# Designs tried in a protein design run: peptides against a protein of PDB entry 3LCN. Part 19

Target 1, 96 residues: chain A of PDB entry 3LCN
Amino acid sequence: QYTENLKVIVAEKLAGIPNFNEDIKYVAEYIVLLIVNGGTVESVVDELASLFDSVSRDTLANVVQTAFFALEALQQGESAENIVSKIRMMNAQSLG

## One batch from the design tools (peptide; aimed at target 1 E22 V27 E47 L51)

Design b2_p24_5_s1 (made by RFdiffusion4, then SolubleMPNN; from b2_p24_5, 13 letters changed)
Fold by OpenDDE base, seed 2:
Structure b2_p24_5_s1 (fold): chain B 96 residues (1-96), chain A 24 residues (1-24)
Amino acid sequence: as target 1 above (96 residues)
Amino acid sequence: SMELEKKIKELKEKLKEEVKKKKE
């Protein structure tokens, strides 16, 4: 029920990563599917780290944690629009 | 879900191939 919104949110988060040359939509989908399939922060980070060794584990962890927090926010009734806006602001403020 | 797991594996392989191509 929140899967599609979460994909959009995760994609926005991924878009904030400098020098990330992967297909953001596909990666976002992958992350979300891992989560809905019972993944944990640790297990999803492990999966991503195995694929994208050019991205720091901390960066990946930040993305994944954001996804989990976003999912909780969606479940609590926050709009996807608000969550995306927050992420966009965070992306703009990020130093790298 | 078996279908979900199948899709996950599919995406993983696709992403792996993309990463591989970029390293070549």
Scores: peptide ipSAE 0.647, ipTM 0.926, DockQ to the pose 0.949
OpenDDE base, seeds 1, 3, 4, 5: peptide ipSAE 0.643, 0.643, 0.646, 0.643; ipTM 0.925, 0.925, 0.926, 0.925

Design b2_p24_5_s3 (made by RFdiffusion4, then SolubleMPNN; from b2_p24_5, 13 letters changed)
Fold by OpenDDE base, seed 1:
Structure b2_p24_5_s3 (fold): chain B 96 residues (1-96), chain A 24 residues (1-24)
Amino acid sequence: as target 1 above (96 residues)
Amino acid sequence: SMSLQKRIEELKKKLEEEVKKKKE
């Protein structure tokens, strides 16, 4: 029930990764699908690492952890807009 | 190995099947 919002949130997080040339929409969808199918932080990171060897494991872990936190936030009533805003700010800080 | 799109489709199919089973 939160999957569509979570996809948007994860996409925003992925957009902050420099030199990431994958389809952001597809990657976000994949991450969310892994999570809703019972993935853990570790298992999702492992899966992503197998696909994107050009991205550090730490970066992948950061993305996945953010996704899990975002899902919890959504379940607790926080708006997707607010979560996206926070992520956007963090992305800007990392590039600044 | 499977492409990202193929992996996504497989997971979507799996999820749909699980939902179907729960509704039976």
Scores: peptide ipSAE 0.294, ipTM 0.732, DockQ to the pose 0.100
OpenDDE base, seeds 2, 3, 4, 5: peptide ipSAE 0.255, 0.249, 0.260, 0.244; ipTM 0.727, 0.723, 0.726, 0.721

Design b2_p24_5_s4 (made by RFdiffusion4, then SolubleMPNN; from b2_p24_5, 15 letters changed)
Fold by OpenDDE base, seed 2:
Structure b2_p24_5_s4 (fold): chain B 96 residues (1-96), chain A 24 residues (1-24)
Amino acid sequence: as target 1 above (96 residues)
Amino acid sequence: SKELQEKIEELKKKLKEERKKKLE
């Protein structure tokens, strides 16, 4: 499926969060597995919020929504590299 | 998938343990 590419994409998104001190790869994997196991935006956000209460719910929601959009993009034929590039640009814009 | 759910729980446990270590 698209799980491996999605992990990379989610990891890139997480990398844009300032002062995020968790293992990005593990969190990305966790998010992706929750999604492929039938999670919804709300349920995944709730799960992450329970683990990472130091991160705002809005930030978590942004990450999760990005993951879902990315999954749809992958399914529609967009390359993982292109999606990662977009996210990287978004991260840079948020920091700049 | 049971296997998938088990992996999810494993990761959750790992993440929780990492946080516990950070709190020490």
Scores: peptide ipSAE 0.619, ipTM 0.910, DockQ to the pose 0.873
OpenDDE base, seeds 1, 3, 4, 5: peptide ipSAE 0.613, 0.616, 0.616, 0.613; ipTM 0.908, 0.909, 0.909, 0.909

Design b2_p24_7 (made by RFdiffusion4)
Pose (drawn by RFdiffusion4):
Structure b2_p24_7 (pose): chain A 96 residues (1-96), chain P 24 residues (1-24)
Amino acid sequence: as target 1 above (96 residues)
Amino acid sequence: EAEEAKMEARERYEEFVEERKAEE
């Protein structure tokens, strides 16, 4: 199963949203469950937009799309650690 | 109708968070 890894990956992506003052672990669990229960990028983004009005739609879509791409990479055999490393890099905007 | 739907979504979300805190 990939659910536990996807939660850690989504949490790392959420940590990169500035001034996102929410319980990241619970938001990540919520995104992952919506996806596991058959959600699409749109349906998950719409659900999140009603909950988190301060965050732009494009930012939310970016988080959800990352979750779908990461699930595909896990199914393709990429380690969760490597995926987290790429997200950290994207969040920091640095090769360092 | 949109505002009511938003309040219902937030209520379900808060219930979900409280269930997770109780499970901890």

Design b2_p24_7_s1 (made by RFdiffusion4, then SolubleMPNN; from b2_p24_7, 11 letters changed)
Fold by OpenDDE base, seed 4:
Structure b2_p24_7_s1 (fold): chain B 96 residues (1-96), chain A 24 residues (1-24)
Amino acid sequence: as target 1 above (96 residues)
Amino acid sequence: MEEEKKKEIREKFEEFKRERELEE
């Protein structure tokens, strides 16, 4: 139901990772796929950590938790656009 | 996580990427 919106949201979050050299669209889709297939924060982080060892586990955990929070927000009626805007602001703040 | 499991995960992800490349 919220799969496509979640992909967009996760992609925006991934875009905030410095020097991330993977295709953001593919990784976002993969994260959403893992979540849709019953992944938990821990299990998804474990998989991502095995794939992207150049990214800190904390950063990966932040991305995954954001995805779960975003999914909940979508389910509570928040728009994808609003969620993306918040993430963009957070990304900008993290960049300094 | 066992290295074999990591390898399996990497292979799954690469297959996923290949499938997406073919679909685009």
Scores: peptide ipSAE 0.584, ipTM 0.898, DockQ to the pose 0.759
OpenDDE base, seeds 1, 2, 3, 5: peptide ipSAE 0.578, 0.583, 0.581, 0.581; ipTM 0.896, 0.898, 0.897, 0.898

Design b2_p24_7_s2 (made by RFdiffusion4, then SolubleMPNN; from b2_p24_7, 15 letters changed)
Fold by OpenDDE base, seed 4:
Structure b2_p24_7_s2 (fold): chain B 96 residues (1-96), chain A 24 residues (1-24)
Amino acid sequence: as target 1 above (96 residues)
Amino acid sequence: SSEEEREEIRKKFEEFKKELEEKE
């Protein structure tokens, strides 16, 4: 139900990662797929860390945790637009 | 091994990408 919005949200979060050279759309969709298939923060981070060893585990954990928080926010009635806006602000404040 | 696991995960992801590309 919230998968499409979550993909957009996760993509926005991934866009904030410096020097990330993977296809953001594909990675975002994959993260959402893992979550929908019952992944936990830990299991999704583990898989992503195996895939993208050029990105720190902490960075990946931040992305994944954001995804889970966003999903909860969506379920609580917050708009995807508001969530994306918050992520953009966080991305702008990130030091990399 | 860790390398085997990593390769398996990569294979799954690449297959996912392939399927996604075929749908687009």
Scores: peptide ipSAE 0.449, ipTM 0.865, DockQ to the pose 0.858
OpenDDE base, seeds 1, 2, 3, 5: peptide ipSAE 0.447, 0.446, 0.442, 0.442; ipTM 0.865, 0.864, 0.863, 0.863

Design b2_p24_7_s3 (made by RFdiffusion4, then SolubleMPNN; from b2_p24_7, 14 letters changed)
Fold by OpenDDE base, seed 5:
Structure b2_p24_7_s3 (fold): chain B 96 residues (1-96), chain A 24 residues (1-24)
Amino acid sequence: as target 1 above (96 residues)
Amino acid sequence: SAARRREEVRKKFEEFKEELKKKE
């Protein structure tokens, strides 16, 4: 379905996290895996917080919520390209 | 414990990564 697009989108969001030293591709795929297997925002955040204690829970929650919003956007017909571009803009603004 | 939980989750994540590598 939208799994591959969601991976790309989540990866773009993760790329905005400063000093994140994990493999973004693998983390994105793992997040998507958790979601498609019935994960909730809370359960996925809990999982990620256990894995990446150097990242604040709020930051992780922001990533996960973005993933769920992106999935909804994809289902409503928005292109992955548009979603990625929005995230890039948000990432750039956050760096300033 | 928290440490145990982190270790278990990390193990699962690493196993996941290894499975992905096999597919690449």
Scores: peptide ipSAE 0.449, ipTM 0.874, DockQ to the pose 0.814
OpenDDE base, seeds 1, 2, 3, 4: peptide ipSAE 0.433, 0.446, 0.422, 0.437; ipTM 0.869, 0.873, 0.866, 0.870

Design b2_p24_7_s4 (made by RFdiffusion4, then SolubleMPNN; from b2_p24_7, 11 letters changed)
Fold by OpenDDE base, seed 1:
Parts: sequence; C-alpha cells; structure tokens
Structure b2_p24_7_s4 (fold): chain B 96 residues (1-96), chain A 24 residues (1-24)
Amino acid sequence: as target 1 above (96 residues)
Amino acid sequence: SAEEEREKVRKKFEEFKEKRKAEE
C-alpha cells in the first residue's frame, strides 16, 4: 500500500550516502521488498552489509531504521512529501 | 558459511536487478 512512497523515501535517504556505487533506485526497491517480505531491521541490515561492504553498518542501520520509521509515519497519516523533506534536510546537515 | 550466505545474497540482488531492468 505504501510501497511506492516508501521507495521514494528510501531513495532520498540513500542519496545522502557519499560515493555510493550502486543504483539508488534498485537498492531502495530492494530494501522495500525485504521489508514487505517480513524483514526486520536486523535482518535487512545484515543483508545490506553483505552487499555493500564499503558502507558502514551504522550508516546502513540508519537507512533501514529510517525506512521502518517512514512506513509507520505513512501509516499514521504523514505525507511522503513531508518525510522526504525531513530526510533531505538531514542529508544536507550531514553533508555540511 | 558466511561466504556462502554472502554469495546467495549477491546472487539474489543481481537477479532482482536483472528482473527490474527487463521490466523497464
């Protein structure tokens, strides 16, 4: 139900990772797929860590946790646009 | 083993990408 919005949100979060070497769209879709298929924060982080060893586990955990929080926020009625805006601000702060 | 699991995950992700590319 919220998968498409969540993909956009996760992609925005991934865009904040410097020197990320994979297609952000595909990675975002993959993360959402894992979550939809019953993945937990821990299991999704483990899988991503095995795929992207150049990204710190903490960074991956932050991405995944953001995805889960975003899903909850969407379910509570927050707009995807608002969530994306918040993430964009966070990315800007971390890159500054 | 851990290496086997990593390979399985890599394969799964690559297959996912290939599927998505084929759909585009």
Scores: peptide ipSAE 0.646, ipTM 0.919, DockQ to the pose 0.875
OpenDDE base, seeds 2, 3, 4, 5: peptide ipSAE 0.105, 0.084, 0.646, 0.636; ipTM 0.642, 0.630, 0.919, 0.916

Design b2_p24_8 (made by RFdiffusion4)
Pose (drawn by RFdiffusion4):
Structure b2_p24_8 (pose): chain A 96 residues (1-96), chain P 24 residues (1-24)
Amino acid sequence: as target 1 above (96 residues)
Amino acid sequence: SVTKEQLEEALEEFLERREEEEAE
């Protein structure tokens, strides 16, 4: 199963949203459960937009799309640690 | 801030919509 890994990956992506003052672990669980229960990028983004009005649609879509891409990479055998490392790099905008 | 209970309710409402769409 990939659910536990995907939650950690989504949480790392959420940590990169500036001034996102929410309980990241619960938001990550919520995104993952929506995806596991058959959600699409649109349906998940729409659900998130009603809950988090301060965050732009494009930012939310970016989080959700990252969750779908990460689930595919996990199914393709990429380790969760490597996926998290790429997200940290994207969040920091630095090769360092 | 959004509470855990609000996220659980939002998930329940989302799942009910999916069950209705599958029934049609």

Design b2_p24_8_s1 (made by RFdiffusion4, then SolubleMPNN; from b2_p24_8, 12 letters changed)
Fold by OpenDDE base, seed 2:
Structure b2_p24_8_s1 (fold): chain B 96 residues (1-96), chain A 24 residues (1-24)
Amino acid sequence: as target 1 above (96 residues)
Amino acid sequence: MVTKEELDKALEKYLEKLEKLKAL
């Protein structure tokens, strides 16, 4: 349940990245996979940076940090829908 | 607000305790 929600949340975050040329669904799944296998923000960013050169490390760090914050929010009882909505607003602000 | 480092540690412990979260 948490992993599936996280995939959706991370995908929404990735969708806000301009000129992102990777498969959003795949990258979101991969991020969640790394997290559930014990990855930290640092280790996950390192892994992603080595695989996806088209995205800056800072951008990746922002995505991964969002994933961890989202996971905590889910653990604390916030709905995935609310988290996604917040991310959509943030995406719009970043591109606006 | 929880720091990035503190959050990482907390989440690691949480995921370790809840094995069901590791199931994909």
Scores: peptide ipSAE 0.121, ipTM 0.656, DockQ to the pose 0.042
OpenDDE base, seeds 1, 3, 4, 5: peptide ipSAE 0.097, 0.066, 0.098, 0.071; ipTM 0.643, 0.592, 0.641, 0.589; seeds 1, 3, 4 fail the geometry check

Design b2_p24_8_s2 (made by RFdiffusion4, then SolubleMPNN; from b2_p24_8, 11 letters changed)
Fold by OpenDDE base, seed 2:
Structure b2_p24_8_s2 (fold): chain B 96 residues (1-96), chain A 24 residues (1-24)
Amino acid sequence: as target 1 above (96 residues)
Amino acid sequence: MVTKEELEEALKKFLEKLKKKKAL
């Protein structure tokens, strides 16, 4: 399903955040949980910001927006593998 | 194999940990 693929995608995005010391798998799970339960970009960012003080709101917004875009892409037929590859490239560019 | 229930429990514990850290 889209939710399982989305977890993988979000996890890949989170892996690009420098000095992020939380369990990426569970954070990704939580983000997807919030989204499938009707969360918006704003509400999910607000929730994450309250939990992760060390991560800027802009960074969190980038992660959440990526999740929503990825979900849309999945629904439009793009493969999870392709989306993950794009995120990996973006992560590499950000780290470089 | 990790069941859905086990994952949910782990997630619950994770969130509780986060809430506790925030409160402290």
Scores: peptide ipSAE 0.294, ipTM 0.794, DockQ to the pose 0.062
OpenDDE base, seeds 1, 3, 4, 5: peptide ipSAE 0.287, 0.201, 0.285, 0.287; ipTM 0.789, 0.730, 0.796, 0.793

Design b2_p24_8_s4 (made by RFdiffusion4, then SolubleMPNN; from b2_p24_8, 9 letters changed)
Fold by OpenDDE base, seed 5:
Structure b2_p24_8_s4 (fold): chain B 96 residues (1-96), chain A 24 residues (1-24)
Amino acid sequence: as target 1 above (96 residues)
Amino acid sequence: MVTKEELEEALEKFLKKLKEKEAL
């Protein structure tokens, strides 16, 4: 029910990673698919770490945890637009 | 780095598994 919105949310989070050279749309979709396929924070991080050695495990963990929190927020009635806005603000603060 | 082609292939594998799961 929330997969399409979650893809947008995760993409926004990935956009905040400096020097990230992967296709954000595809990586976001991959993360969501891993989660829907029954992944946990730990298992999804393990998978991503095996693919993207140029990104620290801590950074990957932050992205994945954000995805799970966002999914919970969506399930509890928060709008995707509001979640995206929060992440965008966090990205701006990180780069500022 | 993972190429678009490699990632697309991985996505296809998971899409198959996704059909067996309840989509969120």
Scores: peptide ipSAE 0.064, ipTM 0.580, DockQ to the pose 0.355; fails the geometry check
OpenDDE base, seeds 1, 2, 3, 4: peptide ipSAE 0.045, 0.063, 0.062, 0.058; ipTM 0.550, 0.571, 0.577, 0.566; seeds 1, 2, 3, 4 fail the geometry check

## One batch from the design tools (peptide; aimed at target 1 L34 E47)

Design b2_p25_1 (made by RFdiffusion4)
Pose (drawn by RFdiffusion4):
Order: structure tokens, then C-alpha cells, then sequence
Structure b2_p25_1 (pose): chain A 96 residues (1-96), chain P 25 residues (1-25)
């Protein structure tokens, strides 16, 4: 199963949203459950937009799309650690 | 307290999402 790994990956992505004052672990769990229960990028983004009005739609879509891409990479055999490393790099905008 | 409230809100939103999917099916 990839659910536990996907939660950690989504949490790392959420940590990169500035001034996102929310309980990251629960938001990550919520996103992952929506996806596991058959959600699409649109349905998950719409659900998140009603909950988190301060965050732009494009930012939310970015988080959800990352979750779908990461699930595919996990199914393709990429380690969760490597995926988290790429997200950290994207969040920091630095090769360092 | 804030963490528990966020958790409960997300659980309620999730149940509402599942209800819509059941109605559509």
C-alpha cells in the first residue's frame, strides 16, 4: 500500500505553502482519503477550496496534482524518500 | 483544541463527499 507514504509526501508539499496556518497532518490525511475514495483533481480541489478560502485555486490544484503524480511514481517503484526530496527542493526553490 | 476542531471539520466534509458519490452511483 502507498497510503502512508502518500500522506508524508502531501504533508511535505503542504509545508511549502506560505502563511498556511493549518494542521498539516490532518489536511494531508484528508487529501489522501479523498483520492483513495475515487476523487479526481477537480473534485479534490473543489472540496479543498470550500475548506480553505485564503489559498488560491492554482495553489490548491498544485498540491492535489502533486499527490496524484506522487502516487503514480510510487506505483512505478520510486521511493517515497526520493519524492519527498524533490518536493523539498521545489518548496525551497534551491538545488542546495 | 484547534487541532481537534480541524480534524472534526475534515471528517464531516469527507462524509459529505462520500454521500455525494453514493447518490451519483
Amino acid sequence: as target 1 above (96 residues)
Amino acid sequence: AASAATKARLEAAFEAFLARRTEEE

Design b2_p25_1_s1 (made by RFdiffusion4, then SolubleMPNN; from b2_p25_1, 19 letters changed)
Fold by OpenDDE base, seed 2:
Structure b2_p25_1_s1 (fold): chain B 96 residues (1-96), chain A 25 residues (1-25)
Amino acid sequence: as target 1 above (96 residues)
Amino acid sequence: SRSEEQRRRLEERLKEWLEEREKAA
C-alpha cells in the first residue's frame, strides 16, 4: 500500500543518523518490510539492534517510531513530500 | 508466505552485506 513511500521516508530518516555506515536503501527496505509483516516498534528495534550495534537503541527506536507515524500520516492523506520535508528539518536538529 | 520469503531474502542480503563490510574493514 504505502510501502514505496515509506521506504523513501525511512531512508530520509536514516540519512540523518551520524556515522551510519550502512546501505540506507537496504535498511529502509528492511524496516518497512518488518513493519508490513506485523512488526511492532519493540520487535523491529530488537531486530535492528541485532544488526546495527553501533547505533543506540534510542536512535533505532526514533527511526522506527518515525516510520509508524509516517505510515499513519500517509493513511490520513499527508503527502510523502511533506513528511520527508519534516524529517529533513528534524535531521537538521539532530538524532540520537 | 510471499511476504515472509521476501523478509527472509532481505534479511539474508543485509546480513551478508554487513559481513562483507566487516571483512573489508
Scores: peptide ipSAE 0.149, ipTM 0.659, DockQ to the pose 0.084
OpenDDE base, seeds 1, 3, 4, 5: peptide ipSAE 0.147, 0.183, 0.139, 0.143; ipTM 0.661, 0.701, 0.655, 0.658; seed 3 fails the geometry check

Design b2_p25_1_s2 (made by RFdiffusion4, then SolubleMPNN; from b2_p25_1, 16 letters changed)
Fold by OpenDDE base, seed 4:
Structure b2_p25_1_s2 (fold): chain B 96 residues (1-96), chain A 25 residues (1-25)
Amino acid sequence: as target 1 above (96 residues)
Amino acid sequence: SASEEQRKLLEKRLEEFLKKKELEE
């Protein structure tokens, strides 16, 4: 299904977080696993917030919401490449 | 390594998450 693509997408989103010292690949995988196992935006944010107190809840919420939007986009036929490109642009804008 | 330790932590937390979901059902 879309799990592998979603992992890549979430990893790209996490890469945009300044001073994020966690293993991006593992965290991305974890987020996807939470989502595919019934996690909601709120429950996934709660879980991440409990683990990564150095990242603001708003930032985490943005990551998680992006993941859910990306999943919907994938289901609607958008390519993972396009989604990743959009996220890269957003990451660049946030740092600009 | 730090990555391995984090992986183990996340695996444990995932297990706990799943268990919690089961209890809520």
Scores: peptide ipSAE 0.447, ipTM 0.859, DockQ to the pose 0.872
OpenDDE base, seeds 1, 2, 3, 5: peptide ipSAE 0.421, 0.446, 0.427, 0.410; ipTM 0.852, 0.848, 0.854, 0.836

Design b2_p25_1_s3 (made by RFdiffusion4, then SolubleMPNN; from b2_p25_1, 17 letters changed)
Fold by OpenDDE base, seed 2:
Structure b2_p25_1_s3 (fold): chain B 96 residues (1-96), chain A 25 residues (1-25)
Amino acid sequence: as target 1 above (96 residues)
Amino acid sequence: SMSEEQRKLLEERYKEFLEKKKEEE
């Protein structure tokens, strides 16, 4: 499975959220936990929204969707390093 | 798929995180 790589990828995505005051490592792990245990985009967003009211639902949805896309990319053979690089660039563009 | 042991580990880790957060509030 791609659990460890996905955790790194999700953490990178979370790092791009301005003023995010939660533990990125634990949140990333929890997101991956929810996904690998049958979570859907909607159900995972619902769970996160219940925990992090300071983050918009759209932002949470973007994180979760990115995780699912990343999982697909990993399954298709893309390296975690490459995916992280793409996310980092997107983070920079969002804040720029 | 993730093993039951791995799932429980992650679940407990996040539970601990939430409890710590509550204590800090």
Scores: peptide ipSAE 0.166, ipTM 0.683, DockQ to the pose 0.052
OpenDDE base, seeds 1, 3, 4, 5: peptide ipSAE 0.144, 0.141, 0.153, 0.164; ipTM 0.647, 0.651, 0.678, 0.685

Design b2_p25_1_s4 (made by RFdiffusion4, then SolubleMPNN; from b2_p25_1, 14 letters changed)
Fold by OpenDDE base, seed 1:
Structure b2_p25_1_s4 (fold): chain B 96 residues (1-96), chain A 25 residues (1-25)
Amino acid sequence: as target 1 above (96 residues)
Amino acid sequence: SASEEQKERLEKRYEEWLKKKKEEE
């Protein structure tokens, strides 16, 4: 359904994390996998925190929450391109 | 500890999944 678009969106969000040394594409795919298999924000964050202890829980929570919001936006008819654009802008802001 | 055991389990799960994906590429 929206999994492919969501992977792209989550990847864009992950790309904004400084010093993140994991494969962005694979991590994004894993996050989406967890979500579509019934994961909640809490459970997905817990799993990610266990895997990536170099990233703060707040950062992980932000990524996961963004994914859930993006999924809802996609379901409501917003384009993936528009969502990605917003995330890129947010990533740029976080660097300033 | 329970926390370490959980971490190990999840890391293994991710690595197994990742390995499968790489093999499929």
Scores: peptide ipSAE 0.113, ipTM 0.614, DockQ to the pose 0.160
OpenDDE base, seeds 2, 3, 4, 5: peptide ipSAE 0.109, 0.109, 0.107, 0.111; ipTM 0.613, 0.610, 0.609, 0.614

Design b2_p25_2 (made by RFdiffusion4)
Pose (drawn by RFdiffusion4):
Structure b2_p25_2 (pose): chain A 96 residues (1-96), chain P 25 residues (1-25)
Amino acid sequence: as target 1 above (96 residues)
Amino acid sequence: EEEEEEEAEEIVEELREEYLEKLEE
């Protein structure tokens, strides 16, 4: 199963949203459950937009799309640690 | 197709209620 890894990966992506004052672990669980129960990028983004009005739609779509891409990479055998490392790099905008 | 859409909406509502109950704790 990839659910536990996907939650950690989504939480790392959420940590990169500035001034996102929410309980990241619960938001990540919510996003992962919506995807596991058959959600699409649109349906998950729409559900998140009703909950989090301060965050732009493009930012939310970016988080959800990352979750779908990460699930595919996990199914393709990429380790969750490597995926988290790429997200940290994207969040920091630095090769360092 | 419409019954599937209603079932999907019920699942999203249930998950939303569980999420909001966690935030209230």

Design b2_p25_2_s2 (made by RFdiffusion4, then SolubleMPNN; from b2_p25_2, 10 letters changed)
Fold by OpenDDE base, seed 5:
Structure b2_p25_2_s2 (fold): chain B 96 residues (1-96), chain A 25 residues (1-25)
Amino acid sequence: as target 1 above (96 residues)
Amino acid sequence: MEEEEEEKKKIIEELRKKFLEKLKK
C-alpha cells in the first residue's frame, strides 16, 4: 500500500550518502521489499551490510531507521512529499 | 520461533538473488 512511496522516500535518503556508487532506485526497492516481507531494522541492516561493506553500518542503520519512521508517518497520514522534503533538508544539513 | 526464522531467512535469500541479478545486469 505504501511501497511505492517508501521507495521514493528511501531513494531520497540514499541520495544523501556521499560516495554511494550503487543504483539508488534498485537499492531503495530492495530495502522496501525486505521491510514489507517482515524485515526488522536489525535484519535489514545486517543484509545491507553484507552487500555493501563500503558503507558504514551506522549509515545503513540511519537509512533503514528512516524507512521505518517514514512508513509510520505514511500510516499516520503524512504525505510522501512532506517526508521527502524533510529528508532533503536533512541531507543538506549533513553535508554542511 | 526457529521455524519462523528459517522461513524468513529463505525469503531474504530469494529476494537477495533477485536483487543481485537485477543490479548486475
Scores: peptide ipSAE 0.418, ipTM 0.831, DockQ to the pose 0.963
OpenDDE base, seeds 1, 2, 3, 4: peptide ipSAE 0.410, 0.413, 0.405, 0.413; ipTM 0.824, 0.828, 0.824, 0.829

Design b2_p25_2_s3 (made by RFdiffusion4, then SolubleMPNN; from b2_p25_2 with E1M A8Q E10K V12R Y19F E21K)
Fold by OpenDDE base, seed 5:
Structure b2_p25_2_s3 (fold): chain B 96 residues (1-96), chain A 25 residues (1-25)
Amino acid sequence: as target 1 above (96 residues)
Amino acid sequence: MEEEEEEQEKIREELREEFLKKLEE
């Protein structure tokens, strides 16, 4: 499926969060696992918020929504590379 | 809907436990 690509994409998104102290790869993996096991945007955000109180709910929502959009993009035939590139640009803009 | 929510919660609990275990390694 798209799980491995989605992990990479989510990891790139997480890498844009300033002062994020958790293991990005592990968190990305967990997000994808929640999604592929029927998680919704709201339920995944709730789960992450319960684990990482240092990250705002809005930030978490942005990450999770990005993951769902990325999954849709992958299903529509967009390459993981293109999606990652877009996220990198967004990450750079958030700091600029 | 309630049954589905309960099933999803169970899944989340299991995944959470596995995730937390991995973070502790």
Scores: peptide ipSAE 0.317, ipTM 0.799, DockQ to the pose 0.956
OpenDDE base, seeds 1, 2, 3, 4: peptide ipSAE 0.307, 0.315, 0.307, 0.312; ipTM 0.790, 0.796, 0.789, 0.794

Design b2_p25_2_s4 (made by RFdiffusion4, then SolubleMPNN; from b2_p25_2, 10 letters changed)
Fold by OpenDDE base, seed 3:
Structure b2_p25_2_s4 (fold): chain B 96 residues (1-96), chain A 25 residues (1-25)
Amino acid sequence: as target 1 above (96 residues)
Amino acid sequence: SEEEERRKRKIFEELRKKYLEKLKE
């Protein structure tokens, strides 16, 4: 029930990665698919690392961990809009 | 192009399929 919101959130996080040349929407969708089908942070990172060699494992881990925290926040009643705003601010700070 | 988007979608759908099959084993 939170999958669509989570896709948007993960896409926002991916948008903050410099020189990321993959399709953000599709990657976000795949990450969410892995999570809702029982993936762990480690297993999802392993999968992504095998697919994308242009992004460091640490960066991928940061994205995936953010996704799991976001899912928990959604389940606890935080709005998707608020979560996206936080991530957007963090992205801006990273580039500043 | 629409063709390129269909190609990308197909690739990810195949990845999804393989993953789901693995989970069912």
Scores: peptide ipSAE 0.222, ipTM 0.725, DockQ to the pose 0.168
OpenDDE base, seeds 1, 2, 4, 5: peptide ipSAE 0.143, 0.135, 0.147, 0.218; ipTM 0.688, 0.671, 0.691, 0.738

Design b2_p25_3 (made by RFdiffusion4)
Pose (drawn by RFdiffusion4):
Structure b2_p25_3 (pose): chain A 96 residues (1-96), chain P 25 residues (1-25)
Amino acid sequence: as target 1 above (96 residues)
Amino acid sequence: SAFDEFKAEYEAERDAVAATTKDTR
């Protein structure tokens, strides 16, 4: 199963959104459950937009699309640690 | 730069995967 790994990966992505003052763990769980229950990028983004009005649609879509891409990479055998490393790099915008 | 190249490839692959999703609920 990939659910526990995907939650950690989504939480790392959420940590990169500036001034996102929310409980990251619970938002990540919510996002992962929506995907596991058959959500699409659009349905998940729409549900998040009603909950989090301060965040632009493109930012939310970016988080959700990362969750779907990460689930595919996990199914393709990529380790969760490597995925988290890439997200940290994207969040910091630095190779360092 | 090297980061910009990485970012462009990462986002292109991500978007390609996201475009195939269906709402099965």

